# Designs tried in a protein design run: peptides against a protein of PDB entry 4XPM. Part 30

Target 1, 160 residues: chain A of PDB entry 4XPM
Amino acid sequence: VMLHSKNVKGFLENTLKPYDLHSVDFKTSSLQSSMIITATNGGILSYATSNNDVPKNSINEINSVNNLKMMSLLIKDKWSEDENDTEEQHSNSCYPVEIDSFKTKIYTYEMEDLHTCVAQIPNSDLLLLFIAEGSFPYGLLVIKIERAMRELTDLFGYKL
Target 2, 67 residues: chain B of PDB entry 4XPM
Amino acid sequence: DIKGTIAFDTHGNVIESTGVGSQRIEDIGDLSKVTLDAEGFAQVQGDSLLVHLYKRNDITLAVYTSA

## One batch from the design tools (peptide; aimed at target 1 L3 F11 D154)

Design b2_p18_3_s2 (made by RFdiffusion4, then SolubleMPNN; from b2_p18_3 with S3A V14I T16V Y17M)
Fold by OpenDDE base, seed 5:
Structure b2_p18_3_s2 (fold): chain B 160 residues (1-160), chain C 67 residues (1-67), chain A 18 residues (1-18)
Amino acid sequence: as target 1 above (160 residues)
Amino acid sequence: as target 2 above (67 residues)
Amino acid sequence: VLAPTGVPDLSNPIPVMP
């Protein structure tokens, strides 16, 4: 299986869109960031951000990317710890899910004033990571990432 | 502000409770009957507290807030 | 007695551990 960077980037950009509940008058903000990272090292393979006002190649862009790298690494580390901790896997921050007979877990983490969720793409060396504002409910983040992951079946079983 | 929580399974068994939720285990009977939206969420008014319901994988989490 | 509010407000997050 090959990772097509352009296709993945486009996918991540689409995940930035707000979650709109059709049953009630509720709409979230856009995601701050959406990333695919390696489960091994926390390296960013692809990312999208809603803040596109930063000029390219600017110091601010570099800082933003560095910030994403830091957040990615921190979340990856926490995820790795939780994957090796039975108690954490049974906490309210862990949501076991099954997609087309593939099992994975979605974790939610608070990062300062941000709401984050991460999930291993089933049987892969990849993690899907969403970062949102604090106004984005964790429950909806979980639903969003689960639904998004269902569209990444081509990456199921992807190994580095 | 969250005043408490109750998590319960499809049989109404308490999985965990915190805060005021620990004192309102009897609410599970009513909470289990609440119709959730397509996303697994609902709100219900209980006494002076508002209860936010979240259901996933047959586990329901009730979050008690003042508003 | 618990009664439905009619319109859910999902602004409150599910309690999770950092």
Scores: peptide ipSAE 0.032, ipTM 0.536, DockQ to the pose 0.035
OpenDDE base, seeds 1, 2, 3, 4: peptide ipSAE 0.023, 0.026, 0.033, 0.060; ipTM 0.516, 0.596, 0.520, 0.574; seeds 3, 4 fail the geometry check

Design b2_p18_3_s3 (made by RFdiffusion4, then SolubleMPNN; from b2_p18_3, 6 letters changed)
Fold by OpenDDE base, seed 5:
Structure b2_p18_3_s3 (fold): chain B 160 residues (1-160), chain C 67 residues (1-67), chain A 18 residues (1-18)
Amino acid sequence: as target 1 above (160 residues)
Amino acid sequence: as target 2 above (67 residues)
Amino acid sequence: VLAPTGVPDFSDPRPVMP
């Protein structure tokens, strides 16, 4: 299995779009960030942000990337702890799901004033991570990430 | 585990449904009576499932999950 | 019959930072 960076980047950019109901005016804000990171070290393999108006290689871009690196590491660490804690896996912040007979768990975490949601791509060494504003309901984040995960079947079982 | 969803309007009309939500349209009567917080959120338990409610712009979304 | 749980939102998120 190969990780295609350009394809993954495009996928993550698409996940930034607001959650919309099909038939009514019910729309969330856009995600702040969407990332695929390693479950082992929290390294960012690919990312997308809603704030793309920052010039490339500018100090603001560097700071933004550094912030993403920090957040990804913190989320990975918390996720790793929960994956090794039976009680945390049975909390209301953990959503076991099954996608095409593959099992994974979705976790919701609060980070400062942001709402985050993370899930291991089934049987892989990769995590999908969504970061949103506090106005984005956790339940909708869970639904959004589950649906997004269904589009990443090529990464199921991906090992580093 | 997410089992399904129901979206309905202030008149109790189903806008869309998925999963077990499609089989529990009758819950709208009870769900519409639930008092929501200032942000439009609530959580209720029915049968073996938890129902998470969010209302915005006169549309209520109910998400069914395992208890 | 539905009964309120008293827990708002869709989840019980854990804080990443204390």
Scores: peptide ipSAE 0.138, ipTM 0.577, DockQ to the pose 0.020
OpenDDE base, seeds 1, 2, 3, 4: peptide ipSAE 0.063, 0.108, 0.050, 0.055; ipTM 0.689, 0.556, 0.713, 0.605

Design b2_p18_3_s4 (made by RFdiffusion4, then SolubleMPNN; from b2_p18_3, 7 letters changed)
Fold by OpenDDE base, seed 3:
Structure b2_p18_3_s4 (fold): chain B 160 residues (1-160), chain C 67 residues (1-67), chain A 18 residues (1-18)
Amino acid sequence: as target 1 above (160 residues)
Amino acid sequence: as target 2 above (67 residues)
Amino acid sequence: MLAPTGVPDWSDPRPVMP
């Protein structure tokens, strides 16, 4: 199984879309960021952001990418700690799920005013990471990321 | 993935319904009694469907999905 | 009759940083 960067990028871009339940009152904002990162060192393999107003190769873009790198590393570190802590895995912020007979866990984390959700792609060295504004309910993030992972079966078992 | 929805107010009045939700208006009685978390969310199992509840500003939205 | 699924409270996230 090979990681096709263009296909993954398109997938991540699609995940940015608001959670729309056919009611304006319950429509969320777009995700700020969606990323595939390595579980080993938090390296970003692919990402998408809703901030399309930043010119390419600008200082602002560089700063944005650097910020994503920092966030991915921090979340990976926290995830790694939790994966090695039985108590944390039984907290109200950990959601064990099964997708096509593959088991994984979804974690919700608060990062400043942002709402984040991360999950290991089953049997892989990869993590899927969603970052949203504080107005995006955690419950919807969990549902969103679970549904998204079901579309990433080609990455199940992917090893670096 | 969504099979249907129901939105209702604090009096149980239907604001909108779609899909299978339009056929399950009677569920509002039970749904209105469900305890929600701090963000106004809950999940309940009903028949063969999973119901996701979200309440905001006295309006409750029920989203029906497959279990 | 509808019954709770027993899912964790997803409104109680943990901080990334202590």
Scores: peptide ipSAE 0.115, ipTM 0.713, DockQ to the pose 0.022
OpenDDE base, seeds 1, 2, 4, 5: peptide ipSAE 0.039, 0.041, 0.034, 0.098; ipTM 0.697, 0.692, 0.730, 0.694; seed 1 fails the geometry check

Design b2_p18_4 (made by RFdiffusion4)
Pose (drawn by RFdiffusion4):
Structure b2_p18_4 (pose): chain A 143 residues (1-50, 63-86, 92-160), chain B 67 residues (1-67), chain P 18 residues (1-18)
Amino acid sequence: VMLHSKNVKGFLENTLKPYDLHSVDFKTSSLQSSMIITATNGGILSYATSNSVNNLKMMSLLIKDKWSEDENDTNSCYPVEIDSFKTKIYTYEMEDLHTCVAQIPNSDLLLLFIAEGSFPYGLLVIKIERAMRELTDLFGYKL
Amino acid sequence: as target 2 above (67 residues)
Amino acid sequence: FWWENLPSVTRTEPLTFN
């Protein structure tokens, strides 16, 4: 099994869209970036930006390790369930940036959102949880 | 009139804020400790501003008005 | 409630193949 590079890239581009509420006068900026990376090496499989390529590689590996350390050390952590599949959503403050990371369930892949410091964490967590519900094709993807 | 809003989750993280809500994000620590009535309502205040609380689906909405 | 009507990303295209 392999990834359909163009469609995953299109998926990540779609996750970039900002929230724009009218019930209250509230709007976010779009995500700074959205990435799927390996849980193993932190290598980037696909990404979308709304800063530079060099900067994403560094952040990705860093969040992979931070996630790896938290995932087995016996911040915010949100246990989630999707169609009886379990994963966890972590928030990490990366300098002035807000990030969310979660393992795609039973997969060797992580989904990572990078947003500006003005993007509320609670909202970033909802965005990544719903986005993961669209990634059932990637559940169980093993390297 | 409504002077501001804050919505926050069970971890106390913000989902959205407007008006004076964005200036009073620190209120969440106290607000999240408020025990709501049987229907999910409460009213509290730190100063001249009245905070109306409603919680459902693990999301608390606080709206700020005058007292 | 606005949080119940937050939009989400959707797709129709497959993300994997053999």

Design b2_p18_4_s1 (made by RFdiffusion4, then SolubleMPNN; from b2_p18_4, 7 letters changed)
Fold by OpenDDE base, seed 4:
Structure b2_p18_4_s1 (fold): chain B 160 residues (1-160), chain C 67 residues (1-67), chain A 18 residues (1-18)
Amino acid sequence: as target 1 above (160 residues)
Amino acid sequence: as target 2 above (67 residues)
Amino acid sequence: DWFENLPEVTTTEPLVYE
């Protein structure tokens, strides 16, 4: 059984959209990237980026994808390490959450000047990963990824 | 009049900020230590501004107004 | 009320398996 790539891709693309609170003077930038990766290898199953100006099959696109692969692997490794570290799980960068009776954790990681957050899709071999600019508040990023995961119930329990 | 706002979570991470609040993110450390009343409200005087604190569902909203 | 107007994630069509 395969995931319909178009639907997943479309979902990830929608997560890129910025928040614009009309009640107050607050608006975020778009996410830089949104990805579903494997928890085992950090392999990218699907991704979306806000940079749509790169020609298809160009060397620039390849380099961009390679950069995403690198970031996903690094974050996966850090996530895996933290999942086996009680101290890190109780740090300020870890948010235990419960979605429809499923427990998971949201981790925030700073990568250079980027703000990232990653969470295991409940009971699955998949991670949802958001990469944003440093101007994107971590607290909001956490809320965003939690709410996004609530829309991925079809992936709960997905095993590779 | 409202001069700015900061919303932050229980981890001290920003959710949103506006106005003067965007320039006073460092206040979160002190604001998070403020004891709120039973309804989740408090007021704190800071320099020339008054900070109104509202907490609901683990989110604290700090509203900066003139003193 | 700010607390009542928290940002939401745009929904998409349900995922389909093949």
Scores: peptide ipSAE 0.044, ipTM 0.877, DockQ to the pose 0.618
OpenDDE base, seeds 1, 2, 3, 5: peptide ipSAE 0.024, 0.024, 0.020, 0.030; ipTM 0.869, 0.862, 0.849, 0.858; seeds 2, 3 fail the geometry check

Design b2_p18_4_s2 (made by RFdiffusion4, then SolubleMPNN; from b2_p18_4, 9 letters changed)
Fold by OpenDDE base, seed 1:
Structure b2_p18_4_s2 (fold): chain B 160 residues (1-160), chain C 67 residues (1-67), chain A 18 residues (1-18)
Amino acid sequence: as target 1 above (160 residues)
Amino acid sequence: as target 2 above (67 residues)
Amino acid sequence: DWFDNLPEVTTTKPLVYE
């Protein structure tokens, strides 16, 4: 299975959409960012952001990408630490899940005023990473990323 | 007569909140300890509000009402 | 639609705050 950048990019863009729970008059904001990164070094393979009005190769784009790179690296590092920490894996910030008999963990991390959520795509060298505003509930963020991963079965087992 | 709601997961993390529920997120700690009946329901009386708890599929919804 | 139709709850217990 090969990664197709355009397809992945489109997928990530769709994940940015907010949840709208009409039954309780609750609606989230859009995700700030959605990324697929490497579990090895936090390198970004694909990403989407809510603000796409930045011209290509502009200084603003570069800064935005650099910021994402920094965040992805930081999250990857924290994730890596937690994957080697049994206590962290049993905290309320870790959600063991199983998708089609593949096991993975979803982690929630607070980054400054942002809510982040990351999960290893099962049996792969890839992480799916969501970044949202602090108003985005962690529990809902977890549900969102779990459901999103179910759409990435082609990436299960992907090795770099 | 709903005054607010909180939905939370088995980790105690918020899924959504509305009304007075948004101001009472700290209640999750106590609400999560409430014993639900076989169908996943309970009522708990707190201060001036009655909390209706509904749990299904590992999600708990707390509905705050006056009665 | 999980929140659309809430069942009636009949059992009431006191909420004890720690």
Scores: peptide ipSAE 0.012, ipTM 0.711, DockQ to the pose 0.018
OpenDDE base, seeds 2, 3, 4, 5: peptide ipSAE 0.008, 0.010, 0.009, 0.012; ipTM 0.747, 0.719, 0.768, 0.706

Design b2_p18_4_s3 (made by RFdiffusion4, then SolubleMPNN; from b2_p18_4, 8 letters changed)
Fold by OpenDDE base, seed 2:
Structure b2_p18_4_s3 (fold): chain B 160 residues (1-160), chain C 67 residues (1-67), chain A 18 residues (1-18)
Amino acid sequence: as target 1 above (160 residues)
Amino acid sequence: as target 2 above (67 residues)
Amino acid sequence: MWFENLPKVTTTKPLVYE
């Protein structure tokens, strides 16, 4: 099934749901934001946010979107730097993973009081980006994004 | 008698902690090096506590009990 | 197994703004 814009939006909205750890009595908060952005420019192709109480076309919505754009650019830039830095790729903030024989890396970044996690969709020009509160453990973010990417196989190899 | 717990990922990131586990986050460094059996289980002693390790789906749970 | 002098846990690197 091909992922259309509407389907992608729905997918991202679903990723906002809290992570429930079955091994212990622990449940995370919802993600603040989930986005697919371009690896080249950090442009947002699709996004979902937990704060849906903002009216459309309001100043608050514009500011929120602008904030997402800024965060996306910053994370994309950092990601780009790390992709060209062997030391950063071997740090504890980098998680090499393999999905259906496709290799990618998951990076965790602290942005102010937020926990972020980003990964290149395998062989694509796209990045999947999760933004969560500080209460969301990085380890769970990594697990969450890895599992989420497994559902985006249609985007593997996507080039702009 | 459980005294506390720590859950952590393969990179040592803390997922959650309770009881004495909250005071022993630094244990993750050594706990992560413990060899687990085929079922993902091990027991380790530290100080006056016995630590039971359970690893499943890349998440390790350390349960602290009295020694 | 007994262990002492435990090491510090590792942390995630912060995003640097430049």
Scores: peptide ipSAE 0.033, ipTM 0.621, DockQ to the pose 0.025
OpenDDE base, seeds 1, 3, 4, 5: peptide ipSAE 0.015, 0.026, 0.014, 0.013; ipTM 0.753, 0.513, 0.738, 0.704

Design b2_p18_4_s4 (made by RFdiffusion4, then SolubleMPNN; from b2_p18_4, 7 letters changed)
Fold by OpenDDE base, seed 4:
Structure b2_p18_4_s4 (fold): chain B 160 residues (1-160), chain C 67 residues (1-67), chain A 18 residues (1-18)
Amino acid sequence: as target 1 above (160 residues)
Amino acid sequence: as target 2 above (67 residues)
Amino acid sequence: DWFENLPVVTTTEPLVGE
């Protein structure tokens, strides 16, 4: 199975959109970043960022991508550790979920002042990673990533 | 009069917050320990505010109002 | 009830599956 980068990129860009809860006059900020990374090495296969003001091929773009690479690697490492730690899997930072009979776990991690959320795409070598500002509630991030993952069924079982 | 709200999940993580609720996220620890009635409802008097708790579908909504 | 109908602000394009 081949991933079409354009379609994946478009998906990730759409995940950046904020939640707007009109009933309670609450609206989140946009996600800072949305990524699909490898579970093995934390390599970025695709990403979207709300910071689109960076010129292409500029030094600033390279630095921003490098920052994402660093962050993705750190989160992947933490995720890997937690997947081998029963205690961490029972913490409030872990959400076991089932999507169409496929089981996975959603983890929330605080990175400095940022709120992050990561989940393995079921039976795949891929992780979906959301990075948001600290004002983005973790509970809502979890809901967001779970629902987003339901749209990635084509990637279930994807192996590198 | 509603002064604010907090919605949180079974893990105690925030789903949404508004008004004074945004400044009282720390209340979740205590609110999560409140025994709800059969309808998933409780009222708790705290400070100068009355907190109305509603739990539905594993989500708890705390509504802060004047006493 | 927003508890049951939380808005999902995510649209996806068709992906080429396995």
Scores: peptide ipSAE 0.012, ipTM 0.622, DockQ to the pose 0.588
OpenDDE base, seeds 1, 2, 3, 5: peptide ipSAE 0.007, 0.007, 0.008, 0.007; ipTM 0.593, 0.621, 0.562, 0.696

Design b2_p18_5 (made by RFdiffusion4)
Pose (drawn by RFdiffusion4):
Structure b2_p18_5 (pose): chain A 143 residues (1-50, 63-86, 92-160), chain B 67 residues (1-67), chain P 18 residues (1-18)
Amino acid sequence: VMLHSKNVKGFLENTLKPYDLHSVDFKTSSLQSSMIITATNGGILSYATSNSVNNLKMMSLLIKDKWSEDENDTNSCYPVEIDSFKTKIYTYEMEDLHTCVAQIPNSDLLLLFIAEGSFPYGLLVIKIERAMRELTDLFGYKL
Amino acid sequence: as target 2 above (67 residues)
Amino acid sequence: KELSPTGIPDLSLDLPSL
């Protein structure tokens, strides 16, 4: 199996949209970036930006390792279940940026959101959990 | 009148904040320790501002008004 | 086989209200 590069790219572009609430006067900026990366090497498979390409490669590998260290060392961590599939959502403060990362269930891929420091973590976690519900086609994707 | 709001999750992370809510994010540590009534309500205050709490679906809403 | 996740995440929030 292989990834449909254009549609995954389009998916990530869609995950960039900000929240804009009217019930309370609240709105976020859009995500700085959204990426799917390998859990193995931290290599980027696809990305979307609303900063530079060089900067994303560095951050991706860094979060891959931080995630890798946490995933087997016997912050916030949210256990999640999607259609009986399990994954975990981690938050990482990357300098002044807020990030969420989660392994796509049973896959060798990680989904990564990068937002400004003003983007609330709890909201970033909800955004990535719902976004993962749209990625059933990638569950079990093995390298 | 409503002077501000904060919504936060069970880890104490913020989902949203407005008004004085954004200036009082540090209140979450105390607010998250409040034990709610059987229906999920509580009222507490740190100062002249009254905090109305309601929690459902692992999300706590705090709204700030005067006492 | 190409895998195509064309879904759009839900951005609506059902937060508690008073």

Design b2_p18_5_s1 (made by RFdiffusion4, then SolubleMPNN; from b2_p18_5, 5 letters changed)
Fold by OpenDDE base, seed 5:
Structure b2_p18_5_s1 (fold): chain B 160 residues (1-160), chain C 67 residues (1-67), chain A 18 residues (1-18)
Amino acid sequence: as target 1 above (160 residues)
Amino acid sequence: as target 2 above (67 residues)
Amino acid sequence: MLLAPTGVPDLSLDLPTL
C-alpha cells in the first residue's frame, strides 16, 4: 500500500479506538492522541486526536494543538536522553521489541496525569507516540503501540 | 465463581483487569514473585480470595475466586 | 472450586493497515 499523508492520518485515527475485550467486562477509553513525530526535533508529521468537538480554528483548537506540540517535544527530549542512557534502557519504562528482525524500544512516560508511550519506528527518524488517559493501563498501551508499529513497515528506514 | 482478574506483563504493568482485580492492582508486586509450576500455574491464598495464576507468553493472568 | 483458565486471553488487536 502506498504511504500517503491521508493514509497515515487515517491509520492514526483508527489507533484511537478503545480496546474492548468483549469476552470479559474490560474496555478502555479512546486514546487522547496518536501521532508520528520526528526523532530529531519532535516535529509533528501527522496526528489524530479524539477531541474532535473543538471548533476548527478556534482558540481552543490552537491551544490543543500547541499542547500536543509541547508534549511531543518533551517526550522526544526524554526519549533522546534515554536512548543515550544505558540504565534507562534497562528500566521498567523500556520495552525492547523486535519486529521482523528490526529492533526498537518502546518507552512509557507519564506526562502529568496522562499515560504515554513512544517508540522509534525501526531504523527511521520517526517516532510513534500514543497519549492516553491515566486510566489506560501501560501494559496494554505497550501492546497497542507494538501492534501499530507492525503495520507501519513502509516507514521502516525512513530518514529525514 | 470468578470475582475478578488481573493480567499483567513482565514489567509488572497492567494489561487488563476486571471485577475485584481492578481494585487489587497493588497485588501485582506480590503475584509477580510467585513461583509457577512447569505448566505456568500457581495458586495463592490472599485475604478471603484464592488467586489462580497462569502465565503464558510473558503475560500473567490472575483470577480471583472465593476459597 | 473454580479452576483457573486454561489459557491467557488473546489480546490480539486488529489495527487498520496503511
Scores: peptide ipSAE 0.036, ipTM 0.899, DockQ to the pose 0.073
OpenDDE base, seeds 1, 2, 3, 4: peptide ipSAE 0.035, 0.026, 0.033, 0.036; ipTM 0.898, 0.876, 0.897, 0.901

Design b2_p18_5_s2 (made by RFdiffusion4, then SolubleMPNN; from b2_p18_5, 5 letters changed)
Fold by OpenDDE base, seed 2:
Structure b2_p18_5_s2 (fold): chain B 160 residues (1-160), chain C 67 residues (1-67), chain A 18 residues (1-18)
Amino acid sequence: as target 1 above (160 residues)
Amino acid sequence: as target 2 above (67 residues)
Amino acid sequence: MFLAPTGVPDLSLDLPTL
């Protein structure tokens, strides 16, 4: 079943949910944001945010969206640079992964006090981007985004 | 008598932590350098605690105990 | 700084499943 825009939005909203390990005393915060952006220019195709208490069409909402746009562009730029840098691809901030025989990379980027993670959806012009609080462990964030990408097979190979 | 735990990946990034482990994330740098046996186990003493290391599927679990 | 490995722990714990 092809992912429609509404389905993608709902999927991203679900990724916001915190990790809660019931067997031990460990729980994370919700993701701040989850996004699908273009690898070409960092344009936001779909997004979800945990802070939905902001009134719609308010100046605060606009500012929040603008902030997401800014972060998306910055992360896309950094990702693009790293994809052209062999040394960065071998740093501790890069996780090569293989999903259904497709190779991709997960990058972790610290953005001020936020923990971010971005990965190219396999063989596509799209990036999946998670933004979390600084308390969200990077190792877990990487696992989370990998698991999420495995659920986006309909977008594998998507070209703009 | 487990006092806490830290799970971390091969990049030294935290996956999860509990108890005293949550306050000792900085230990990962040293713990990641510990040579594990053929079964992926090791024990090391740090501070007042004994650390039990277990690695499986590229995830290392450090378990802090009093003994 | 940690001391050198002292042996195998006799704890039976499973790694977290994510």
Scores: peptide ipSAE 0.086, ipTM 0.898, DockQ to the pose 0.036
OpenDDE base, seeds 1, 3, 4, 5: peptide ipSAE 0.038, 0.054, 0.059, 0.083; ipTM 0.902, 0.903, 0.905, 0.896

Design b2_p18_5_s3 (made by RFdiffusion4, then SolubleMPNN; from b2_p18_5, 6 letters changed)
Fold by OpenDDE base, seed 5:
Structure b2_p18_5_s3 (fold): chain B 160 residues (1-160), chain C 67 residues (1-67), chain A 18 residues (1-18)
Amino acid sequence: as target 1 above (160 residues)
Amino acid sequence: as target 2 above (67 residues)
Amino acid sequence: MLLAPTGVPNLDLDLPSL
């Protein structure tokens, strides 16, 4: 299945949904945001947010988008730094994973009171980024982003 | 009678917690040190609670029950 | 005190589907 911009947006919107455990009475909040950004500049290629009540073109919307841009840039910078740091790659905040024989890493970063998780889409210039409330467990966030990334095979190897 | 649960990964990060488990996240440090049997199971008696440990696919689940 | 295990857990994680 070919991923179009619309498909990517819809995919990201779907990732916002809360996560449920069937074995126990556990349910998360929705993700605050889900994004695909460039690994080079931290530019947002696609994004979804759980806050859909903000009027379009409002000051609040502009502020929210600007905040996402800021967070994206900061996380990209941290990610880039960590990708060049062997110690950080072996820290408890780094999860090496393999998807269809492609290797990548998932990083968890605390951004203020938010829990974030970022991973390079395998062999691509793109990063997948989840932003959640502080109540969202990191372990589960990692699982979520890994599983989500497995559905983005069309973006594997994507170069800018 | 389950009083709560904690699931955590190999990094010691929480995956989920419920009930009394949500108040005992600090137990992960000790629980991660418990030697599991060949099937990935163990039980540990704690403070008035029995902890059932299950590990599968790099996920450890701790289930707190009454003794 | 370590005791023998009794049951087998079922860790079923459900992600949202498209």
Scores: peptide ipSAE 0.101, ipTM 0.898, DockQ to the pose 0.038
OpenDDE base, seeds 1, 2, 3, 4: peptide ipSAE 0.037, 0.043, 0.082, 0.073; ipTM 0.890, 0.889, 0.899, 0.899

Design b2_p18_5_s4 (made by RFdiffusion4, then SolubleMPNN; from b2_p18_5, 6 letters changed)
Fold by OpenDDE base, seed 1:
Structure b2_p18_5_s4 (fold): chain B 160 residues (1-160), chain C 67 residues (1-67), chain A 18 residues (1-18)
Amino acid sequence: as target 1 above (160 residues)
Amino acid sequence: as target 2 above (67 residues)
Amino acid sequence: MLLAPTGVPDLELDLPTL
């Protein structure tokens, strides 16, 4: 099975969906953005955003993309620092997880008023990144990104 | 009657909340310190509410009821 | 004796496969 860019984009778009359990009175907002970025330089390989009402090729779209680029770089840098810091890996902001036979870590980072989480796709040079509103609970965000990674097995071991 | 709920993980982070639980997120600090029985259950008396704790698969559910 | 519902929330997420 070969990974295609169109499939990845569609996948990321679907991750934007809010959590909505009909059996309980709890619902989240949609994710603000969902991204796959490089662990090496924070470059965006694919992304989806809930900013749907922005005209294509408009100044607002360009600004939004530039903002995503900035956030991805900042988060990548923080992730890189934490991966080289034993103490940070033992903080409440780090969730060691095992998916299939692969180990990875999920980090939660507060970016201004936003809640973010990032995780290295197992044994790869890629990071999966979710950005949500501050009302989105971190515990649920972690569960969401873990489950998303389980569906990205085609990217496991991907090297640049 | 259930007045609300809080679900939280082993890091003390919220997963979901309902009712009065949504206004009592600060309780997680104390609730996370409660010793559970072998089946993963506990009960804690609050100010005016009784809290029922259930832990399974590293997720704790706190259910708030009247005393 | 606890009379509240047992179990943890069901957090099933429907994500498309690649």
Scores: peptide ipSAE 0.036, ipTM 0.897, DockQ to the pose 0.065
OpenDDE base, seeds 2, 3, 4, 5: peptide ipSAE 0.034, 0.034, 0.035, 0.027; ipTM 0.896, 0.895, 0.896, 0.880; seed 5 fails the geometry check

